# Designs tried in a protein design run: peptides against a protein of PDB entry 4N78. Part 220

Target 1, 186 residues: chain A of PDB entry 4N78
Amino acid sequence: HFQVICRLLGYQGIAVVMEELLKVVKSLLQGTILQYVKTLMEVMPKICRLPRHEYGSPGILEFFHHQLKDIVEYAELKTVCFQNLREVGNAILFCLLIEQSLSLEEVCDLLHAAPFQNILPRVHVKEGERLDAKMKRLESKYAPLHLVPLIERLGTPQQIAIAREGDLLTKERLCCGLSMFEVILT
Target 2, 155 residues: chain B of PDB entry 4N78
Amino acid sequence: MAELQMLLEEEIPGGRRALFDSYTNLERVADYCENNYIQSADKQRALEETKAYTTQSLASVAYLINTLANNVLQMLDIQASQLRRMESSINHISQTVDIHKEKVARREIGILTTNKNTSRTHKIIAPANLERPVRYIRKPIDYTILDDIGHGVKW

## One batch from the design tools (peptide; made by RFdiffusion4, then SolubleMPNN)

Design b2_p23_3_s2 (from b2_p23_3, 13 letters changed)
Fold by OpenDDE base, seed 1:
Structure b2_p23_3_s2 (fold): chain B 186 residues (1-186), chain C 155 residues (1-155), chain A 23 residues (1-23)
Amino acid sequence: as target 1 above (186 residues)
Amino acid sequence: as target 2 above (155 residues)
Amino acid sequence: SVVEQVQAQVQKIIEIENKLAAE
C-alpha cells in the first residue's frame, strides 16, 4: 500500500526516496541506455524506404525484419537495455503512485483539520433553506472548535506561536499547487 | 521552590519529630495520671484531672497529625504542579522540534516539486534548475480541488 | 477558633510535661 508507505516515510522519507530514484533513473538513462541507443543508431540502416505495397503484409514484414535483423538479433538489447528501461518505467510508476497517495493523505489531513481552522464546506442548500441561515448555523456549530483563536485566548505566548505555526503547516500542502511527478517527467 | 524546600527539609521532618516527641510525652503523662490516681485521696478529682489530660493529649496529637498531613498534601501539590510544568516544557520542546523537522522535510520535498501547469500541453519542461527554491506560493487553499477526490461527504 | 483551642491545649500539655520533668 502506497498509502502506508507515505504514512511511514512522511515528507522527509518520501523526499529521500524520490531523490534516490531520480539518481538511479539518471544513471540508467545517461549510462547504459545511452550507450545502447548509440550502438543501435550505428547499426540502424541508413536508408529504409517503404517497400512497395505490392509485396503485401508478409512481404513488408519480411522486408523490415531483414532491415532490422541486426537490431532484433542483438541479444544484449533484450537482456540489459530492456531491463534497464523496465527499471526506469517502474521508478516512474512508483513516483506517480507515491505522489498520488501523498496527495490523498494531504487531502484527508486538510479535511480533518478544516473544522478546526474555520474552513466551512460549501453547503448545498436544500430547497427552502436560506444559504445564509445554514451557513450561520454551521459557523455557530464549529465556532468552539477554532483552535488558533481558542489558544490565543487561553494559551501562553509560546503555545500561541506553536499553534499558529502548526496551523500554517497544516494548511500548506503540496497538493494545493505543487507536483513532483512533473519534475520527474522532465 | 523555597516553599517546597522548607516543607521537605524543615516542616515535615519537624512535624514528624514533634509527633514522636508527643508520643513520648503522652506516655509520661499517662504514667503521671496513673500514679496520681493511686496516690490521691480524692479519686474523683484525680479522675477529672486524668480526663482533662487525656482530652488535651488527644487534641495535641490531632493537631500535630493534621498539621503534618496538610504539609504533606501541600508538598504533593507543589510537586504535582512542578511535574505539570515540566511536562508542559517537554511538550513545548517536542513540538518545536517536530515543527522544525517538518519544515526541513517540506523544504527538501519542495525542491522536488514544480507548479502544476494548468496548460494542457505537458511541455516536457527541462528539469527545473535545482537551485531555484520553489517559493511556496501562499495561494489560498482552494479545497474545491478536493471535491472531485473521493465521495466527499455532501455536507 | 478550633485551631486556637487546639494550640491552647497543646500548650497545656507542654506545661504539664515541663512540670513532670521538673519532678
Scores: peptide ipSAE 0.015, ipTM 0.605, DockQ to the pose 0.045
Fold by OpenDDE base, seed 3:
Structure b2_p23_3_s2 (fold): chain B 186 residues (1-186), chain C 155 residues (1-155), chain A 23 residues (1-23)
Amino acid sequence: as target 1 above (186 residues)
Amino acid sequence: as target 2 above (155 residues)
Amino acid sequence: SVVEQVQAQVQKIIEIENKLAAE
């Protein structure tokens, strides 16, 4: 499960895996796939016009199949090139799924940290309740849980510094505005 | 540190020795009191002396035990405090290292990230001109040029 | 333990005292 992978690897592990995958993908694209594409471009029919609409879909398909018959029957294309494309595809999918899973984990972490960081949930106001009063009650309820202020009051300067850094690291997550997958696609 | 050293090296060992010596002395006192009572013509006086020695001995032992116990407790408190300080220091270092590692990790993964851009849907402009139907001419395509690509896997 | 030994001796002294007081 990708969630487990994300939990196990953390940011460092995910970064390493992603970097290696990118290297592999790059190698495949610039190497074997590129060579096949170049060769295919050279052997492609110079003039492949749309067949007459009168042939219908089956006739058009047969036309293109015939024009590309030798390409389709090229054994190395199927075995090597398509395999490499599958590998690239799998790598892309892996990256996507990792990013999605990581985002979920990050959201969970943010939710768990929220009471300790003075982040209050959106309060549903029932009929007859004042929003302000309810918010004040919630603030009062969670006030003792605010970690950074608590440590600032009771802790040593070193503890305060660590608490602040920890708080910052907790708040700053990739899911807030960063995408890894977009980089992979470029 | 000096106080702990004094407790460990002088006060507690000294107290233990004193208590041991007291044990030996108590036995001697008991023997003396017993013999004195048997040999004394004035048994009442001998009894009173025995009571006095007993009270004194008990008081002395109680004092020695109490002093030793307090010294041991004090030693333990000091040691506990030292351990707590050490633990705090270790924890601080550990946390600092963890934060640093996390920052490094985030930098590394950050290099692999970009801002989420709301992709402006590039309008795929469909090519406007309908290509005129050209007659299908079957020309054999020579793909021997592909023979040099790959490991020559034959199906 | 040394403490237990001392306590035992103290108890013996108390017993002697009680015996003498009863006479």
Scores: peptide ipSAE 0.014, ipTM 0.604, DockQ to the pose 0.588
Fold by OpenDDE base, seed 4:
Structure b2_p23_3_s2 (fold): chain B 186 residues (1-186), chain C 155 residues (1-155), chain A 23 residues (1-23)
Amino acid sequence: as target 1 above (186 residues)
Amino acid sequence: as target 2 above (155 residues)
Amino acid sequence: SVVEQVQAQVQKIIEIENKLAAE
């Protein structure tokens, strides 16, 4: 599903969706969540000492449950605050999954374009073959597929310009050094 | 352009008119030949004359049809060439627009991106100056990043 | 069509020639 979304939206659509999601997340964090956090901080016990280990895990849990009983029973916390936190979480996950899907699509595009852009696959040298000879053979094999040089030889100046620009756009991808998710986390 | 205009405005209409006139003339010639044969005392001579006129008329019509057909074909070839040129121009414009749109889109999404920290160092160094437009540092595309994903197709 | 008309005329001429060849 995310791959289909990435293909459908393209870079422009993804950018718009990400910007809107960031606005929503910002609004949720600075609004409702912040207010609840402030309220919770006021109700939090000032002194919460770690119970002695002698009470065991059940006793410690019961102790904390008792101290936080008023907070846990706060009805608005479960209904509104946790829902908003879920929405923020879902938005973050959505952004992550979109970025991952986009990266996969970009990698596939790069791989498909490689033979046409003078990018040779890694040569597995079998025992007994000279690396240099094999590399030369591969270069010769793929030389006719080099699109930009071919168009430079046979095409019009306008076609050459478009081919060069297209080649550049094909090579320059986000997956090669850029991350959107890191920006979302800031 | 001048040749196409001449074909459309003069040669093809002229050829069509000539064929129409030729048809009318052929009818007149046929009537003449029929009457001449009936009235002539020398029927053999009249027949030979009729044959000659018929051959000439057929040859003339064939010539007119051939000329007109060639002119129409030439016109179509010129028009086809013009359409191909127009198509090429439209394609060029379309590609230019698409490239431009893609560049704009990439700029927009680029604002939402930061450089991947390749350094294994855990320190999330908050980039200090948020204000500097993230200059798209054209880092040479290190395709080595793809090395870990691409299991070489065993051919 | 002009071609059909020409063919019809040619056929008429052939018929006339055949009639004349038979007198």
Scores: peptide ipSAE 0.015, ipTM 0.603, DockQ to the pose 0.295; fails the geometry check
Fold by OpenDDE base, seed 2:
Structure b2_p23_3_s2 (fold): chain B 186 residues (1-186), chain C 155 residues (1-155), chain A 23 residues (1-23)
Amino acid sequence: as target 1 above (186 residues)
Amino acid sequence: as target 2 above (155 residues)
Amino acid sequence: SVVEQVQAQVQKIIEIENKLAAE
């Protein structure tokens, strides 16, 4: 599903969606969630001593339930605050999954374009074969597929310019060194 | 453009008119030859004249058809070339627009990106000081020392 | 077409010539 969304939206659509999600998350964090956190901090017991180990696990649980009774019984916390936190969480997860899906798509595009851009995979050399000989053979095999040099040789100046720009756009992908998710977390 | 216009407005219509006129003239020549053959006392001469007129007429028609056909072919070639040029121009514009749109889109998404911190795998410098596992020499706790403190009921 | 008409006339002339040649 996320792959389809990435394909449908493209870079521009993804950017717009992420910007809007960031605005929503910011609004939730700075508004409603912050207010609830402040309220919770005010209601939080100032002194919560660790109960004696003698009470056992059930007693300790009851102790904390008692100390946090006012917080647990706060209906708005369960309904509004937790819902907003879920929304924030969902937004973060959505952004993560979109970025992952986009990265996969970009990697696939790069792999598909590689033979046409003189990008050769490092071939695993079997024992006894010279890496250089294999690479030269691969280079010779794919040399006719190099699109930009071919167009530079046969094309008009306008076609050459377009080919170079297209090649650059094909090579420059977000997955090569850019992360959106890191920006979202900051 | 001037050549195409000349072909469309002058040469091709002119060629068509010439063929039509030739058609009318051929019919007249045929009628004349038929009548001349019937009325002539020298049928052989009349036949030779008919052959000459027929040959001349056929040659003229063939020339007119060939000229017209060549003009039409030339017209079509010029039009085909114009269409190819237009197609090339449209494709160029389309590609330029697409590239521009893509650049704009990439700038927009780029604002939402940061460089992946290739965390240089800091070589976890294994702390050189392998803290020697302090061999906890479990000294056997001699519990016999506690024997004297407990009120062992002497039975 | 004008071409077809001319061809028809040419054919008629050829037929006339053939008739005249056969007499």
Scores: peptide ipSAE 0.015, ipTM 0.618, DockQ to the pose 0.478

Design b2_p23_3_s3 (from b2_p23_3, 13 letters changed)
Fold by OpenDDE base, seed 3:
Parts: sequence; C-alpha cells; structure tokens
Structure b2_p23_3_s3 (fold): chain B 186 residues (1-186), chain C 155 residues (1-155), chain A 23 residues (1-23)
Amino acid sequence: as target 1 above (186 residues)
Amino acid sequence: as target 2 above (155 residues)
Amino acid sequence: DVVEKVLEKVRRIQEIREKLEKE
C-alpha cells in the first residue's frame, strides 16, 4: 500500500503530506499532549519509592496502582491524551513506511536506469575468468544503450540539455544519502 | 512556407480547374469525333483522327491527374513536416516543464530531509576476548534476485 | 468526383473509337 502511495503522490505529494503531518504532530505535541503532561506531572507522587521485591509482582503492581490511582482514574487521559499519542505514533509510522517505500522505488529506478547510464554491476566472476575481460565485454555490450552519449551525438542542443538534466535527476535520489525520517524525529 | 502557400492557393486549385476544364473539352472532342466521322467522306481518315484525339485526351488527363496528385502529395508532405516540427516543439516544452516540476518537487521534499548520519560506527569496544573479527565477507549482493523484477536484462 | 467525371468522358471517347473500328 505504501508503495502505491509513493508512486501516486510522487516527490511533491509526499512532501506535502509529510509537511502536513509534521504540522499536526507539532500541534498535538505542543498543545494537548503538553497540557496533559503538565497536569500529570502535578499529580504525580513526589516521592515514589520502589517497593521491596519481597512483595512480588502482584504486590508491586498494586503498590504502583495505588500510587498512580489519581492518574489512572483520570478519564480524560484515556480519551484524549492517549488518542493524541496514537495519532502522533501513527504519523511517525506513516512517515517511516513512506520513506522505506520511497527508497525501494528509488533503488528500482536506479537499477533500471543503470544500463543506460553506464553503471554496470559488478559481475560475479567465475573461477578462471578475468574480471577485466568480462567487464570489458559488458561495457561493450551496453555501450550502445548509453543514452546521454547517444543523444549528444545525434540530438539537438535542446535534446542534449534535457537528456543531461534527466540523467542527473535519475542519478540523484534521496536513497543515496538523505533521510526524511531523521528530520521527523528531531 | 511559400511553397506550401503556392500549392494550396495556386497549384492545387489550378490543377482542379484544369481537370474540370478538361471535362468540358473532352465532351467537345467526343462530339466532334462523332460528327466528323459521320460527315467525312474519308472514314479512314476520320477514324485516324479520332484515334489521335483519344490518345491525346488520355495523355492530357493522365498528365493532369499526375500533376495534381504530385502537388497534393507534396502539400501533405510539407504539412506532415510542419506537424512533426510542432510536435517536437511541444514535446520539448513538455519535457522542460516536467523537469522543472520534478526539480521543484525535489526541492520541496529535500527540505524535509537530512543527511543520513553515517551510523557512528560505535567503536565496538572489542570485548577483551579477541573473538576473531568475523571478516565481513561482503557477499557480493547477488542482484540476480532482482532479475525477475521488471524487464531486467537476464544476466 | 471531378476525376471520375473526366474519366467517364475519356471512356466515352474510347467507346466511340471502338465502335468506329468495328464498322
């Protein structure tokens, strides 16, 4: 699904969606969540000592339940605060998954374009074959497919310019060194 | 441009008019041949004249049709060439616009990106036990797994 | 249409020729 979304939206659409999500997240964090956190901090027990381990798991749980009774019984926390946190979480996950999907798409594009851009994969050399000879053969095989040189030879100046720009745009992808998700986390 | 205009405004209309005129003339020739044969004392001569007119009429019509056809073909070729040029121009503009849009899109998304922090190779403080660094044998990424994805070149 | 009309007249002349040749 995320792959389809990436294909449908493209870079521009993804950017718009991400920006809006960031705004929403910011609004939630700085608004409702912050207010609830402040309120929770006020009602938080000032001194909460770890109960002795001798009380066992049930006793420890009961202890914390008692200490946090006021927080747990705060109805608005469950209805509003947790919902907002879920929304933030979903937004973050969405961004992550979009980035991953986009990266996959970009890698595929790079791979598909590679033969036309004189980017040759390292060929697995079987024992006894010279890597250089095999690479040379491969280069010779794909030489006619090199788009930019071909257009430079046969095309108009305008076509050459477009081809070069297209080539550059094809090579320059986010997956090569950029991350959106890191920005979202900051 | 001048050639196309000449074809459209002068040569082709002129050729069509010539054919139309030939229609009228041929009718007269036919009538003449019939009357001449009836009135002539020398039927053989009249026949030969009719043969001559027939040949001439065929030749003239063939010439007129051929000329007109060639002019029409030439006109179409010129128009086709013009259309191709227009198409090329439109394509160029379209591509330029697309590239521009892509650049804008990339700038927009770029604002939302940061350089991938090369994971600080946390100095794996090698625990004192020199476990032999598992030589990361870079298994060559067997890209053959991707051979089935798309119209990829079967290696 | 014009071509067909012209060809019709040419055919008429041919027919006349053929008739005369048979006489």
Scores: peptide ipSAE 0.054, ipTM 0.674, DockQ to the pose 0.565
Fold by OpenDDE base, seed 4:
Structure b2_p23_3_s3 (fold): chain B 186 residues (1-186), chain C 155 residues (1-155), chain A 23 residues (1-23)
Amino acid sequence: as target 1 above (186 residues)
Amino acid sequence: as target 2 above (155 residues)
Amino acid sequence: DVVEKVLEKVRRIQEIREKLEKE
């Protein structure tokens, strides 16, 4: 599903969606969640000392339950705050999945373009064959498919310019070194 | 452009007019041949004359048709060439626009991206020895690094 | 259309010729 979304939206569409999601997340974090956090901080016991280990796990649990009684009884925490946190979480996950899907699409594009851009895959060298020789053969095989050099030879200046730009755009993909998700986490 | 205009405005219309005139003339020739044969005391001579007119008429018509056809073909060739040029221009513009749109889109999404913090890869201590620029052997891009990104399509 | 008309007239002349040759 995310792959389809990526294909349909393209870079621009994805950017727009991501921007809007970021706005939503920001709004949730700075708004409702922040307010709840502030409220929770107010009701939190000022002094919450670690109970003595002697109370055992049940006793410690009861202690914290008692200390946090007011928080636990805060009904809006479960309904509103957690919902907002879920929304934030969903947004983050969405962004992650979109980025992953986009990366896959970009990789596919790179792979498809590779023969035309003099990008050769690493060939599995069978035992006894020189990698260099195989690579040279492969290069020779695909040399006629190199689009930019071909157009440079046969094309108009305008076509050459377009070909070069297209080549550059094809090579410059986000997956090569950029992360969108990291920005979202910041 | 001048040639096309000449073809459209002068040569082709002129050729059509010539054919029309030929039609009228041939009718007259036909009538003449019929009457001449009836009135002539020398039927053989009249026949030979008719034969001559027939040959001439056919030749003339063939010439006119051929000329007109060639002019039309030439016109079509010129027009086809013009269309091809226009198509090329349109394609160029379209491609330019697409590239621009793509660049814009990439900028937009790029704003939302940061460089993947490659973990502090150990300072690639540039080997102190600036090894002589080894001829940039285009090392094939190892895409296997991407195999870990997403559901491992083991190619 | 014009060509056909012209050819028709040529055909007429040819027919005349043929008639005359048969006589």
Scores: peptide ipSAE 0.058, ipTM 0.677, DockQ to the pose 0.624
Fold by OpenDDE base, seed 5:
Structure b2_p23_3_s3 (fold): chain B 186 residues (1-186), chain C 155 residues (1-155), chain A 23 residues (1-23)
Amino acid sequence: as target 1 above (186 residues)
Amino acid sequence: as target 2 above (155 residues)
Amino acid sequence: DVVEKVLEKVRRIQEIREKLEKE
């Protein structure tokens, strides 16, 4: 599903969605959530000491329940604040999944483009075969597919320029070293 | 352009008219040949004359058809060439626009990206520099690592 | 259409020739 979204939106669409999600998250965090956090901080016990271990787990639980009674009974916390936190969480997860899906698509694109860009994979060498010889054969096999050199030889100056730009755009993908999610977490 | 115009306005219409005229003339020739043979005392001479007219008529028609056909073909070739040039121009523009759009899109998404830190120090790049060029790591990508993703080209 | 009509007339002349040659 996320792969389809990535394909449909493209880089621009993804960027727009991510930006809007960031705005929403920011609004939730700086608005409602912040207000609730401030309120909670005000009602939080100033001194909360660990009860003696001698009271056992039930006694300790009762102690904390009593100390946090006002917080637990705060009805708006559950209905509004937690809902907003869920929304934030969902937004973050969405961004993560989009980035992951995009990375997969980019990798696929890179792999598909590789034969046309003189990017050869490391081939498996069988016993008795020389890697160099096999690589040379592979290079020779795919040499006619090298798009940019081909266009440079046969194409117009305009076509050459377009081919070079296209080649560059194909090679330069986010998955090569960029992360959106790190920005989202900041 | 001038050649195409001449073909369209003068040569081809002229050739068609010539063929039409030949039609009427050939009918007269046919009638003449029939009547001449019937009326002639020298049948052999009449026959030879008919043979001559037949040969002439065939040659004339063949010439007219060939000329017209060549003119039409030439016209079509010129038009095809023009269309190819137009197509090339349109394709160039289209590709240029697409590349531009892609670059814009890349910039937009690039603003939302930071370099993957391999080191533990998360350099939080402040969103403030909207115009930061997308820095791509130009390291050769080992695509063998990606073979397990199952979407690779079988080499 | 014009070409076909012209060819028909040429054919007629050929038929006349053939008829006369047989006589």
Scores: peptide ipSAE 0.059, ipTM 0.668, DockQ to the pose 0.547
Fold by OpenDDE base, seed 2:
Structure b2_p23_3_s3 (fold): chain B 186 residues (1-186), chain C 155 residues (1-155), chain A 23 residues (1-23)
Amino acid sequence: as target 1 above (186 residues)
Amino acid sequence: as target 2 above (155 residues)
Amino acid sequence: DVVEKVLEKVRRIQEIREKLEKE
């Protein structure tokens, strides 16, 4: 699903969605969630001492339940605050999954374009073969597929310009060095 | 453009008119040949004259048709070439627009990105001294030591 | 249409020729 969304929206669509999600998250964090956190901090017990280990796990649990009784019984916490936190969480997850899907798509594009852009994979050299000789053979094999040099030789000036720009756009992908998710976390 | 215009406005219409005129002339020639043969005392001469006119007429018509056909073909070729050029121009514009749109889109999404901190994979320098995995001798945990710790509900 | 008309006239002349040759 996320792959389809990425393909459908493209870079522009993804950017718009991400921007809007960031706005929503910011609004939730700075608004409702912040207000609830402040309220919760006010009602939090000022002194919460660790119960003696002698009370056992059930006793310790009861102690904390008692200390946090007012918070646990706060109905709005469950209905509103937790819901907002879920929304924030979902937004973060959505952004992560979109970025991952986009990265996969970009990698696929790069891989598909590689033979046409003089980007050759590192060939596994069997023991005894010269890596350089094998790479040269590979380069020679794919040389006729190099699109930009081919167009430079056969194309019009306008076609050459377009080909160069297209080549650049194909090579420059976000997955090569950029992260959207890191921006979301900051 | 001038050549196409000349073909459309002058050469092709002119060729059609020439064929029409040829039609009229050929009708006259046919009538003449018939009458001449009937009226001529020398029928053999009249026949030879008719043969000559037939050959001439056929040759002239063939030439006119060929010329007209070639002009029409030339016209079509020029038009086809013009269409191809227009198509090429449109494609170029379209591609330019698409590239521009893509650049804009990339700038927009780029604002939402930061450089991946290639965390220098700190070579976890494996501490040289592989501390010998202390053989976890599973000492049986004597749980009886815990028997005195906790008011277990005696059943 | 013009070509066909012209060809028809040429055919007529040919027919005349053929008739005369048979006579």
Scores: peptide ipSAE 0.050, ipTM 0.675, DockQ to the pose 0.605

